# Designs tried in a protein design run: peptides against a protein of PDB entry 4XPM. Part 150

Target 1, 160 residues: chain A of PDB entry 4XPM
Amino acid sequence: VMLHSKNVKGFLENTLKPYDLHSVDFKTSSLQSSMIITATNGGILSYATSNNDVPKNSINEINSVNNLKMMSLLIKDKWSEDENDTEEQHSNSCYPVEIDSFKTKIYTYEMEDLHTCVAQIPNSDLLLLFIAEGSFPYGLLVIKIERAMRELTDLFGYKL
Target 2, 67 residues: chain B of PDB entry 4XPM
Amino acid sequence: DIKGTIAFDTHGNVIESTGVGSQRIEDIGDLSKVTLDAEGFAQVQGDSLLVHLYKRNDITLAVYTSA

## One batch from the design tools (peptide; made by RFdiffusion4, then SolubleMPNN)

Design b2_p23_7_s3 (from b2_p23_7, 11 letters changed)
Fold by OpenDDE base, seed 5:
Structure b2_p23_7_s3 (fold): chain B 160 residues (1-160), chain C 67 residues (1-67), chain A 23 residues (1-23)
Amino acid sequence: as target 1 above (160 residues)
Amino acid sequence: as target 2 above (67 residues)
Amino acid sequence: LTLSEEEKKELRELFDKLMEEIF
């Protein structure tokens, strides 16, 4: 099934939901944002945010979107640098993973007080990006994004 | 009686933490170095708390108890 | 310090539950 824009948006919205680990009584906050961006320019192709109560076309919404654009660009730049840096690829901030025989990497990045992780959708020109509060553990965030990528097989190999 | 937990990966990053575990994230460094038995278990003393360790599939769970 | 078989069982069960919730 082809993923239409609405399907992608819905998918990203679903990724926002928090973990609720009853076994140990641990619960996270919702992700602040979830995005699919271009690996080339950091352009946002689709995104979802937990705070959607801002009036449309308001200055607050514009600022919010602009902030996402900025973060996207910054993270893309950092990702690009790391993809060309062997040392960074072997740091504890990089998780090599394999999904359906496709290899990719998950990177964790601290963005001010936010915890972020980004991963290239296998063999594609796209990145999946999660932005969470600082209270969201990186280890769990990594697991979350890996699991999410496994649901994006339709985008594997997507080239711009 | 569980006083807290920490789960962490091989990178030393937290997966979850609860109770006193949330206050002892710094223990991960030492806990990751603990020698586990053939089944993946270990038990170590940390301050006044006992730490029970179990590792499987690159995830370690630490359970803190008073005894 | 070693865990008893019962302690191991409990710990493993907790681990399993946790993994089930995460994955």
Scores: peptide ipSAE 0.780, ipTM 0.953, DockQ to the pose 0.936
Fold by OpenDDE base, seed 2:
Structure b2_p23_7_s3 (fold): chain B 160 residues (1-160), chain C 67 residues (1-67), chain A 23 residues (1-23)
Amino acid sequence: as target 1 above (160 residues)
Amino acid sequence: as target 2 above (67 residues)
Amino acid sequence: LTLSEEEKKELRELFDKLMEEIF
C-alpha cells in the first residue's frame, strides 16, 4: 500500500495538534512543524507547519521553508552520526522502541530553543521529524512521535 | 489537595508538569531512585511538601501535596 | 512513609486518567 502525498500531508497536519491534559491541567502548544525527510540526504518529502500567519508566496514563507530545510539537514546529519555512535545510542536522548515487531530509535535534539525529535520509520529510508517549542516536554514529544509512527505502517520498509 | 504534578519516563525526561511540579523538575533525579513497594507506590517527604509516587509501565507520576 | 489505600486509589485513578489522555 502506497501513501499518496496528499494523504501524508494531511497526516502530518494532524500531528501538529497539541495535548490538552485535563486530568492534571497541562497543555502544550501545537507542534511548529512535522516532516518526513529522507535519511540519505535530509530532503523534505512532506511537511506541515502551524505557522499559518505568513502569506503565500511571500518572502517570509520562502524563508520559513528554507529554515525547515536547514533544520532537516542538521537533524539528519546528527541522526546519522548517532546511528554510528554506540555511546549516543545509550544516552537518555535515545529511545529504542518496537512497533509491531519492527525496531527503531527515537532521538531527541535541542535545536536552539526548540525541542525536536526524530525517528527512522522502521526499515525505511525515511525519517519522521517533529519540531516543537521549548516548552514541549521531551518525554511527551517522544510518546507523540511513537504514536504517530504506529500510523505509518504503509511506509515501513520504504526504500528510495 | 494537589499542589502540582510531574510525570516522567525512565530516561528522566518530563512527560508533563504542573503547579509546584513545574518548578521542581530537578527532583526527578532523586525521585527516580526511590524504592517503590510491590504495587508501585511510594511516599517521600520533600522540602515542605509530600510527594506521592506511582509507577507503572515505565512511567512515574509524582503528586505533590501539603500532607 | 506509606500511602493509605485511599491515597493509592486516588493516585492510581489519576494516573489512569492521565494515561488515557496521552495514549
Scores: peptide ipSAE 0.779, ipTM 0.953, DockQ to the pose 0.943
Fold by OpenDDE base, seed 3:
Structure b2_p23_7_s3 (fold): chain B 160 residues (1-160), chain C 67 residues (1-67), chain A 23 residues (1-23)
Amino acid sequence: as target 1 above (160 residues)
Amino acid sequence: as target 2 above (67 residues)
Amino acid sequence: LTLSEEEKKELRELFDKLMEEIF
């Protein structure tokens, strides 16, 4: 069983929402982007962005989409390298996690001035990718993506 | 009165920071090494501020106060 | 330095509220 594309898009859009922690008076910006990509080639299956003011078929939209494609490919490549590197898997940038008896890893990557976080959907050929501003703390970003992953059980075990 | 907070995970990464805590992220290295009591609490004097620590489920909350 | 029972209570309550918001 797989989530329908429309439902996935809506899910990703919801992940863009910022944290507003009233207990300590801390708030974040919205995520810049949220994507599900293939672990094989970094192809984007679904995505959401906080920038909705770009006209369709405009040069700005094309450049924006191309930028997302480039970032997804770069992050996929880095993820692939780390998955084959024992030392990188034991760094503080790697979080082994278990969700409903399924094991996966969450990686944090600095991309220029952006904070990114990527995780393989358990036992699948898919990656969940969050891109945030540099002010978004990594510890919270990791928590956010783990919580989001728990809502994607329908994609567990998905193979291309 | 609370002057600031830092919450961080076992990797030393920030979960949240507020007030003076936002300017003392470098304290995480030392705070992570503090011995906690059986209930997960500790209190440490840091320069002019007191740091109140509580850890549960691999998350540490540090609260900075004047007393 | 040790925390009083009241201080521990307040700190635990703050922690619980924070956890409720982020999870």
Scores: peptide ipSAE 0.779, ipTM 0.953, DockQ to the pose 0.931
Fold by OpenDDE base, seed 4:
Structure b2_p23_7_s3 (fold): chain B 160 residues (1-160), chain C 67 residues (1-67), chain A 23 residues (1-23)
Amino acid sequence: as target 1 above (160 residues)
Amino acid sequence: as target 2 above (67 residues)
Amino acid sequence: LTLSEEEKKELRELFDKLMEEIF
C-alpha cells in the first residue's frame, strides 16, 4: 500500500472517530484534531479536524488553522525537551512502545483544557499528534494513537 | 449488579470509567497496589461497595458492585 | 476476600469484550 497526500488526509479523518464501548456503556467524543507534523520544526504536513462546517477561506478557518499551528509548535518543543530528558522519559506521561521491531515513545500532554498525545513515527522525522477534549481519558488516547501508528508503516523511516 | 467500572493501565491512566467508577478515579492509586492471585484476580471492599479486580496484559479492570 | 469461579468467569468475559472493542 502506498500513502499519497490524499490518502494521508483520509486516514487522519478516520482517526477522528470516537470510541463507543458497549460492553461497559462508555463512549467518547470525536477527536478535535489529528495531525502529522515535522519533528524538526513542528510544521504541519497534514491534518484533520472535527466540525468541518467552516467555510473555506473564512476568518474562522484561518483562526482554526493558526491555532493548530501554534499547538503543533508548542507540542513539538515539549517533545524535543522530553526526548533529551531521562527523567521525563520515565514519567507516567511517557509510554515506550515497539511496533514491528521499531522502537518509539508516546507522550501525553495537557494543553489548557485539552488532552493531547504525540508520538514519533518509527525511525522518521515525523510526529503523529492527537488532540482531544479533556473528557477523553489518556489511557485510551495512548491506545488509539498506537493503533493508528501501526497503520502508517509507509511512513516508517521517512526522512525530510 | 454492576454499579460502575474503571479500566486503567500500568501508568495509572484511565482507559474507561462508568457509573460510580467515574466518581472514584482516585481509587486507582490504591487499586494498583492490590496483590492479585495467580490468575490475576482480587476482591477489595471499600465503603459500601465491593471492587472486583482483573488484570491481564498490563490492563486492570475494576468492577464496582454492592456485594 | 476471594472471587468465586463464576465471578471470575463473568469478569474475564467482560474484560474480553472490552478488549475486543478497544483493540
Scores: peptide ipSAE 0.779, ipTM 0.952, DockQ to the pose 0.939

Design b2_p23_7_s4 (from b2_p23_7, 13 letters changed)
Fold by OpenDDE base, seed 2:
Structure b2_p23_7_s4 (fold): chain B 160 residues (1-160), chain C 67 residues (1-67), chain A 23 residues (1-23)
Amino acid sequence: as target 1 above (160 residues)
Amino acid sequence: as target 2 above (67 residues)
Amino acid sequence: LTLSEEEKEELRELFDKLLEEIL
């Protein structure tokens, strides 16, 4: 089954859901944003945001979208640099992972007061990007994005 | 009684923290160096709390108790 | 310091519950 744009949007919206643990008394906030961007230009192909309090077509909404575009570009650039830097790939901010025999890497990046996590969808020209509040721990964010990426097998090998 | 918890990965990054564990994130550095038994368990005495450790599949859970 | 078998079991149970929620 191919992922259509609406299906991808819905998927990303579902990733926004917070963790609410009962085994231990721990709860996260919702992700601020979840998006699929191009690894080449950092262009946003699809996105979801928990900030739905802004009126549509307002100046504030435009600013928020522009902010997402800026963040996606910055993160893509950092990701590209790290992919060409063996030292960065061995830092605590890089998680090599294997999904169904496909190898990829998960990177964590601090963006001002936000915690971000990005991973290349295996063998594709696409990146999955999570943006969370600073209270969202990186270890859990990595687990979250790895779990999400396992559900995007239809995008494995996708080339622009 | 559990006073708090910390779960962390092999990179030393937090997965979750609760109670007193939330105030002792800096303990991860030392806890990651603790020698575990064959089953993945260890017990370490802290300042005023006892720390119970269990590691499996690259995840370590630390549980803080009074005794 | 050594954990008792009971303590180990309790810790293992908590760990399993945690993993079930986060994975």
Scores: peptide ipSAE 0.768, ipTM 0.953, DockQ to the pose 0.932
Fold by OpenDDE base, seed 3:
Parts: structure tokens; C-alpha cells; sequence
Structure b2_p23_7_s4 (fold): chain B 160 residues (1-160), chain C 67 residues (1-67), chain A 23 residues (1-23)
């Protein structure tokens, strides 16, 4: 099954769902946002946000979208820097992973009081980006984004 | 009875924490250095709690109990 | 300090349940 634009949007919306564990009494908040962006310019190809009650074409919607664009660009820039820095790739904020024999890296970044993680979709010009509240633990956030990427095999190798 | 839990990865980042574990995140540094047996288990006496450790697939689960 | 076989089993089961939920 190929992922289309509508399917990608729905996929990202599903990633917003919080963890609600029963084995142990632990639950998280929903992700603030989930995005697929370009690795080249940080442009948003698709996104989902937990606050979707803003009227269309309103000033509030414009501001929120602009904020996402800004964060996307900042994180893309940091990711680009780290991808060209051997020391940063060996830091505690970098998780080398392998999905179906494809290698990629997951980076965690603190954005003010928000917890973020970003990963290049294997062999593609695309990045998957999660933005969560500061209460969302990084270890779990990394697991979440790794599991999500395993469902995006249709985007592996995607070039702009 | 379980008083709390901490699960953490090899980077020392929290996966989950509950109960007294949520107040003992600083223990991860020491717990990560504990020598485990051949099956991946260990027990460590804390301040007033016993910590049961189990590690598999780069994830460590710490369970805090009174005994 | 050593864990009994029963304690190990309980801890392993909890671990397995946790992994099932987060992975």
C-alpha cells in the first residue's frame, strides 16, 4: 500500500496519540506536532498538530503555522550541522539506528521547554520531526519515532 | 509491592518512570554501572529501597521495592 | 544480593509487558 498525501496526513495525526501504559502506571501527553519536512530547506510537506481547533484563515492559524515553519527550519539547520560534525554524531543526543538494513540517525534537541526529535527517513531527502512537551521523556520519544519510521517504508529513498 | 519504576536506555535517557522512580532519576547514572548476572539481573540496596534491575536489548528496567 | 527465580520471573514478565506496550 502506497502512502498518498491523505494517508501521510492521517499517519502523522496518529503519531500524535499519547502513550497510556498499563503494565506500569505511566502516561504521556499527546505530541504537540508531527511533521515531514525537507532536509534541504526545512520546508513542511505534511504536518499534524494536537491543537486543531483554530479557525481556518484566522490570524491564530497563520501564527501557529508560521511557528511550525520556524521550528522546522531551526531543527533542519541544527540537523544539517550535526550531520557534518563527527563529534556531534557521537554525542549522547544521537542514536544510530538500522531499519530493514537501512541506516539512519535519530537526534534529540531541546527547543526552549519542548522536547524534539528528528530523523532522516532512510536514504531520502525527508526528515520526520516530533515535537513534544518537556514532560515527554527522550528515551520514549526516540522509541516512538523509530517505530513510526518503520511504517514509512514507501518514503525510503525518496528524492526531491 | 512495587513502589516505583524507571526504564532507561543506554544513553541514560528515561523511557518511563513511576512512583518513587520519578523522584530518583538521578539514580540512572549509578544503576547503569551495576554489573548484571548472566541473565541480565541484579539487585542493589538503595537509601531505603531495594532496586531490582533487569536489562535486555539495551533497555534497563529498575523496580523499586521495600524489600 | 541475589534475586530468586520467582523474582526474576516476575521482573521478566513486567519487562515483557512494558516492551509490548512501547514497541
Amino acid sequence: as target 1 above (160 residues)
Amino acid sequence: as target 2 above (67 residues)
Amino acid sequence: LTLSEEEKEELRELFDKLLEEIL
Scores: peptide ipSAE 0.767, ipTM 0.953, DockQ to the pose 0.923
Fold by OpenDDE base, seed 4:
Structure b2_p23_7_s4 (fold): chain B 160 residues (1-160), chain C 67 residues (1-67), chain A 23 residues (1-23)
Amino acid sequence: as target 1 above (160 residues)
Amino acid sequence: as target 2 above (67 residues)
Amino acid sequence: LTLSEEEKEELRELFDKLLEEIL
């Protein structure tokens, strides 16, 4: 199945869904944001946010988008630094994973009061980025983004 | 009889926590060092609670009970 | 301290249910 831009948007929107466990009495909030950004500049190619109750073309919408741009850039910068730091790649903030014989890494970053995780889509110039509230546990966030990346095989190897 | 749970990964990061487990996240450090049997199980006496451990595929589940 | 076979089974089942929901 070919991934079109609107399909990517829909995919990201679906990733916003919270965990609501029944095996144990545990549930999370929805992700605040889910994005695909460029590994080169941190530019946002597609995004979804749980806060859709903002009037379109309003100053509040602009501010929220600008905030996402700022966060994506900051996280990209941190990711880039870590990708060039062997020690950071062996810290507890880095999860090496393998998806369909492709190797990638998942990084967790605390940004202010938010919990974030980012991972390079295998062999691509793209990063998948999740932003969640501080109550969202990192271990579960890592699992979530790994499972999500498994659904983005069409983007594996994508180069800008 | 379950008073709470903690699930955590090999990095010591929480996957989920419930009940008394949510107030005992600091236990992960010690729980991660517990020697498990051949099947991946262990029991540890905690602070007035019994902790049942099961680990498989890099995920550890801790269940807190009174006995 | 050792778990009984019954306790092990209950714990294993809970673990499996949890995995099913999070993976």
Scores: peptide ipSAE 0.768, ipTM 0.953, DockQ to the pose 0.928
Fold by OpenDDE base, seed 5:
Structure b2_p23_7_s4 (fold): chain B 160 residues (1-160), chain C 67 residues (1-67), chain A 23 residues (1-23)
Amino acid sequence: as target 1 above (160 residues)
Amino acid sequence: as target 2 above (67 residues)
Amino acid sequence: LTLSEEEKEELRELFDKLLEEIL
């Protein structure tokens, strides 16, 4: 079973929602962006962004999409390098995780002033990518993306 | 009497921080080395504040109080 | 320095509430 494009888009939009904790007085901003990209080329298959104030088909929208494409490519390249680097896989920026007997890794990357994390959807050619403001803690971001991946079982093993 | 909190993972990355905890992120390095009891608890003195520690399932919660 | 049983319980409860919100 494969997720339909509409379902994937809606899923990514839902991941944008911020944390609003009440046990402790702590709130995050919404994610800036959430994407599913190809592990091979960093191409964007689906995305959602919290900045919806930009008119559609405007120059500003085009620029924002181009920015996402650039970030996607850069993060894909860094991810590819780290997957071939044993030392990077043992750094504090790499979280080995297991979901339903499938092993994958979550990486955190500082992208200018933004906090990002990326993870290969288990046994697939796809990456899930979250982009947040610098105020979004990495530990919480990792938890967020792990929980999100658990909802993408239909994409496990997906090959291009 | 809570003055602040820090929650962090085994990588030393912050999960959440509040109050004075937000200004003491550098404490994570030392707090991660504290020996916990059999139930996962510890208490340490930090500056003018008391730090209460609890760790379970690779997550550590630090609570800062005046006493 | 040691925590009392009451302090431990309060800390555990706070921890549980936090986990419930983030997981």
Scores: peptide ipSAE 0.768, ipTM 0.953, DockQ to the pose 0.940

## One batch from the design tools (peptide; made by RFdiffusion4, then SolubleMPNN)

Design b2_p24_1_s1 (from b2_p24_1, 10 letters changed)
Fold by OpenDDE base, seed 4:
Structure b2_p24_1_s1 (fold): chain B 160 residues (1-160), chain C 67 residues (1-67), chain A 24 residues (1-24)
Amino acid sequence: as target 1 above (160 residues)
Amino acid sequence: as target 2 above (67 residues)
Amino acid sequence: SLLEEIYKQADESSKRPGPLVGEV
């Protein structure tokens, strides 16, 4: 089984869309980044960013990718530590969820001034990772990634 | 008149905030401890504002009003 | 309701253009 690169990236690009709530006068920014990374090494398999005006292979593009690589690795490490820590799994930063009998956990992590959340794609070697500005509420971010995970059933059980 | 709102989840994390609610995120700690009635409602008197609480489907909405 | 709107928008932002895996 191989990933459909274009469709995966297209999905991640769609997740960048902000909330614009009309029931209350509230709107978020777009996600800064949306990624699928490996649970083993934190390697990026696919990503989308809200800033897409940087020329490919430019110095700025390289810096942007390097930053994403750094963040993905750091978050993967924190995630792996928490998965082996019962206390952290019961903190307010962990949301156990079940999707069609498949279980996973959503973790929220503050990375400097950014709000992030990450969750393992059920029974897979993959993590879904959202990176947002600090103004993006964690509660909304959790809901966003939970609803996104429901559309990743093709990747449930995906092994590297 | 509504002066602002805060919505938060069962973990105390913010879902949304508007108006004066955006400046009172720290209230969530106390608001989350308020006992709600059978319909999921409560009222709490703040410093100068009345807070109307409504919980449904694990989301609590706090509405700040002058009265 | 607020919750309905949140879920609706979250679902709308979670659309995929097609299958995420290809044939071997």
Scores: peptide ipSAE 0.706, ipTM 0.887, DockQ to the pose 0.914
Fold by OpenDDE base, seed 5:
Structure b2_p24_1_s1 (fold): chain B 160 residues (1-160), chain C 67 residues (1-67), chain A 24 residues (1-24)
Amino acid sequence: as target 1 above (160 residues)
Amino acid sequence: as target 2 above (67 residues)
Amino acid sequence: SLLEEIYKQADESSKRPGPLVGEV
C-alpha cells in the first residue's frame, strides 16, 4: 500500500490550525509542525510546518528539516522506551484512547521549550507527531491529536 | 465578576487559562482533589478568590470570582 | 459550551483532502 503523499501532506497542514475559543478568551498559536513518522526509525514520511517563508533548497530549509529529523528521532526513541515501560504508560503523560475499537496511546513530551505529543496510528508502523510552542496547553494538544487520529483510519494497520 | 479561568483534564494538564487563572496553574493540584457534587459542581475559597468548579466529560473548569 | 467548541475546532483541523492511501 502506497501513501497518497499530497493528501497526507494536506491533512497535516490542516492540523496546524490553532484553537480560537470564544467560550473563553483564549486562543493558541498554530502548531509548529505536524508529522507522520516511522515507529521503527523515526523517519519522516510526511510533514507540515507553520513556517513557510523559507525558500526550498536553501540552507535555512535544510537546517529546519534537519532539526525536524532530529526531533522526530528523539521523540520516536522516547515513545519506544515508554511503550516498553509499564510505569510510563500509567503516568499522566500517557493517554490511552480507543477509536472505533482500535487502541492507541497519546504521549506528551517536553522538548526544550516546545510541547509535543505523539501517538501510534493503530496497528501501524506509523506515528503521528505534533510539535507546538510551550504556550500550547497539553490538554488541548492531546484533544487535537486524538481528534486528528480519528481521521486516519486509512492508515490503521499500515505496515512498512 | 469573573477574574479568570482554568480548564484542566483528568491528568492535570491545562486545557486553557485566562485572567488570574493564567497565573494560578499551580492551583490545579489542589483543585483536582476537591470533591464535586452529583452535578459536577463545587465552590472553594482560595487565595482571596472564590473558585467555582465545573466538571463535565472529564474536563474541569475553574472560574475565579471575587465572590 | 467550552467542550463542544474544543471538539468542534479539533475536528475542523482534522479534515482530509481525500484518501490517504493509493495503489498497492
Scores: peptide ipSAE 0.701, ipTM 0.883, DockQ to the pose 0.920
Fold by OpenDDE base, seed 1:
Structure b2_p24_1_s1 (fold): chain B 160 residues (1-160), chain C 67 residues (1-67), chain A 24 residues (1-24)
Amino acid sequence: as target 1 above (160 residues)
Amino acid sequence: as target 2 above (67 residues)
Amino acid sequence: SLLEEIYKQADESSKRPGPLVGEV
């Protein structure tokens, strides 16, 4: 099974959208980045960033991608460790969820001053990863990724 | 009059905050322990502010008022 | 209303252009 690269990219771009809550006077920034990475090696299969002002193929783009690669690997490692740690799976940073009988876990991680969350696409070798500014509430971030995961049924069971 | 709000989930993580609520995130620890009635409501007096708690779908909204 | 708005916006940000697998 092959990924539809353009549609995956488009999906990730849509996830960048911030909250703008009118019921209360509260709004967030856009996500910094949204990625699908491999659970095996933390490799980036697809990504979207809110900063699209960087010229294509520029040094700045390369540097930004390299930074994403580094964060992806670090988060993958943390995720992998937590998946083998019962205590971490029962912490306030882990949200077990079920989507149409498919189970996964959402983990929140502080990366310096950034708020991140990651979840394995059910039964797959893939992780969905959101990176946001520190002002982005973890609770909203968790809801965001949970709702996004519901739209990734095409990737449930995806194996590398 | 509403002075601020805090919304938080069952893990104690913030969903949103406004007004004085943004400066009182530490209250979540105590607010999460408050027993709610059958309708998911409670009122808690804290210092000079009254906190109105509403829980729905595993999300708790705390509304801070003067009275 | 707040909860409804949160979930609504989360769902809106989760739209996909089309199938995520298959031939490009």
Scores: peptide ipSAE 0.679, ipTM 0.866, DockQ to the pose 0.789
Fold by OpenDDE base, seed 2:
Structure b2_p24_1_s1 (fold): chain B 160 residues (1-160), chain C 67 residues (1-67), chain A 24 residues (1-24)
Amino acid sequence: as target 1 above (160 residues)
Amino acid sequence: as target 2 above (67 residues)
Amino acid sequence: SLLEEIYKQADESSKRPGPLVGEV
């Protein structure tokens, strides 16, 4: 089984969309980044970013990609540690969820001034990772990634 | 008159905040301890504001009003 | 309701162009 790179990229791009709630006067920014990374090494398999104004192959793009690589690795490490820590799994930063009898956990992590959340795609070697500005509420971010995960059934059980 | 709102989940994390609610995120700790009625509703009087609490499907919405 | 709006928008942001995997 191989990833459909174009469709995965398109999916991640769609997840960048902000919330614009009309029931209350509240609006978020777009996600800064959305990624699928490996649970083993934190390598980026696919990513989308809201900043598309950076010229391709420019030094700024390279720096931004390198920054994403660094963040993904750090978050993967934190995730891996938490998956082996019972206390962390019971903290307010961990949301156990079940999708069609498949269980996973959503973790929220503060990365400097950024709000992030990550979850393992059930039974897979892959993680879904959202990175947002600090103004993006964690609770709303969790809902966002949970609903997104429901659309990733194609990747359930995906092994590298 | 609504002065602001805070919505939060069962983990105490913010879903959204508006108006004065954005300046009172720390209230979540106390609001989460309020006993709600059978309809998931409660009113809490604090300082000069009245807080209306509504909980549904594990999301609590706090609405701050003058009265 | 707020909850309905949240879930609606979350679902809308979760659309995919098509299958995420291909045949080997």
Scores: peptide ipSAE 0.704, ipTM 0.885, DockQ to the pose 0.921

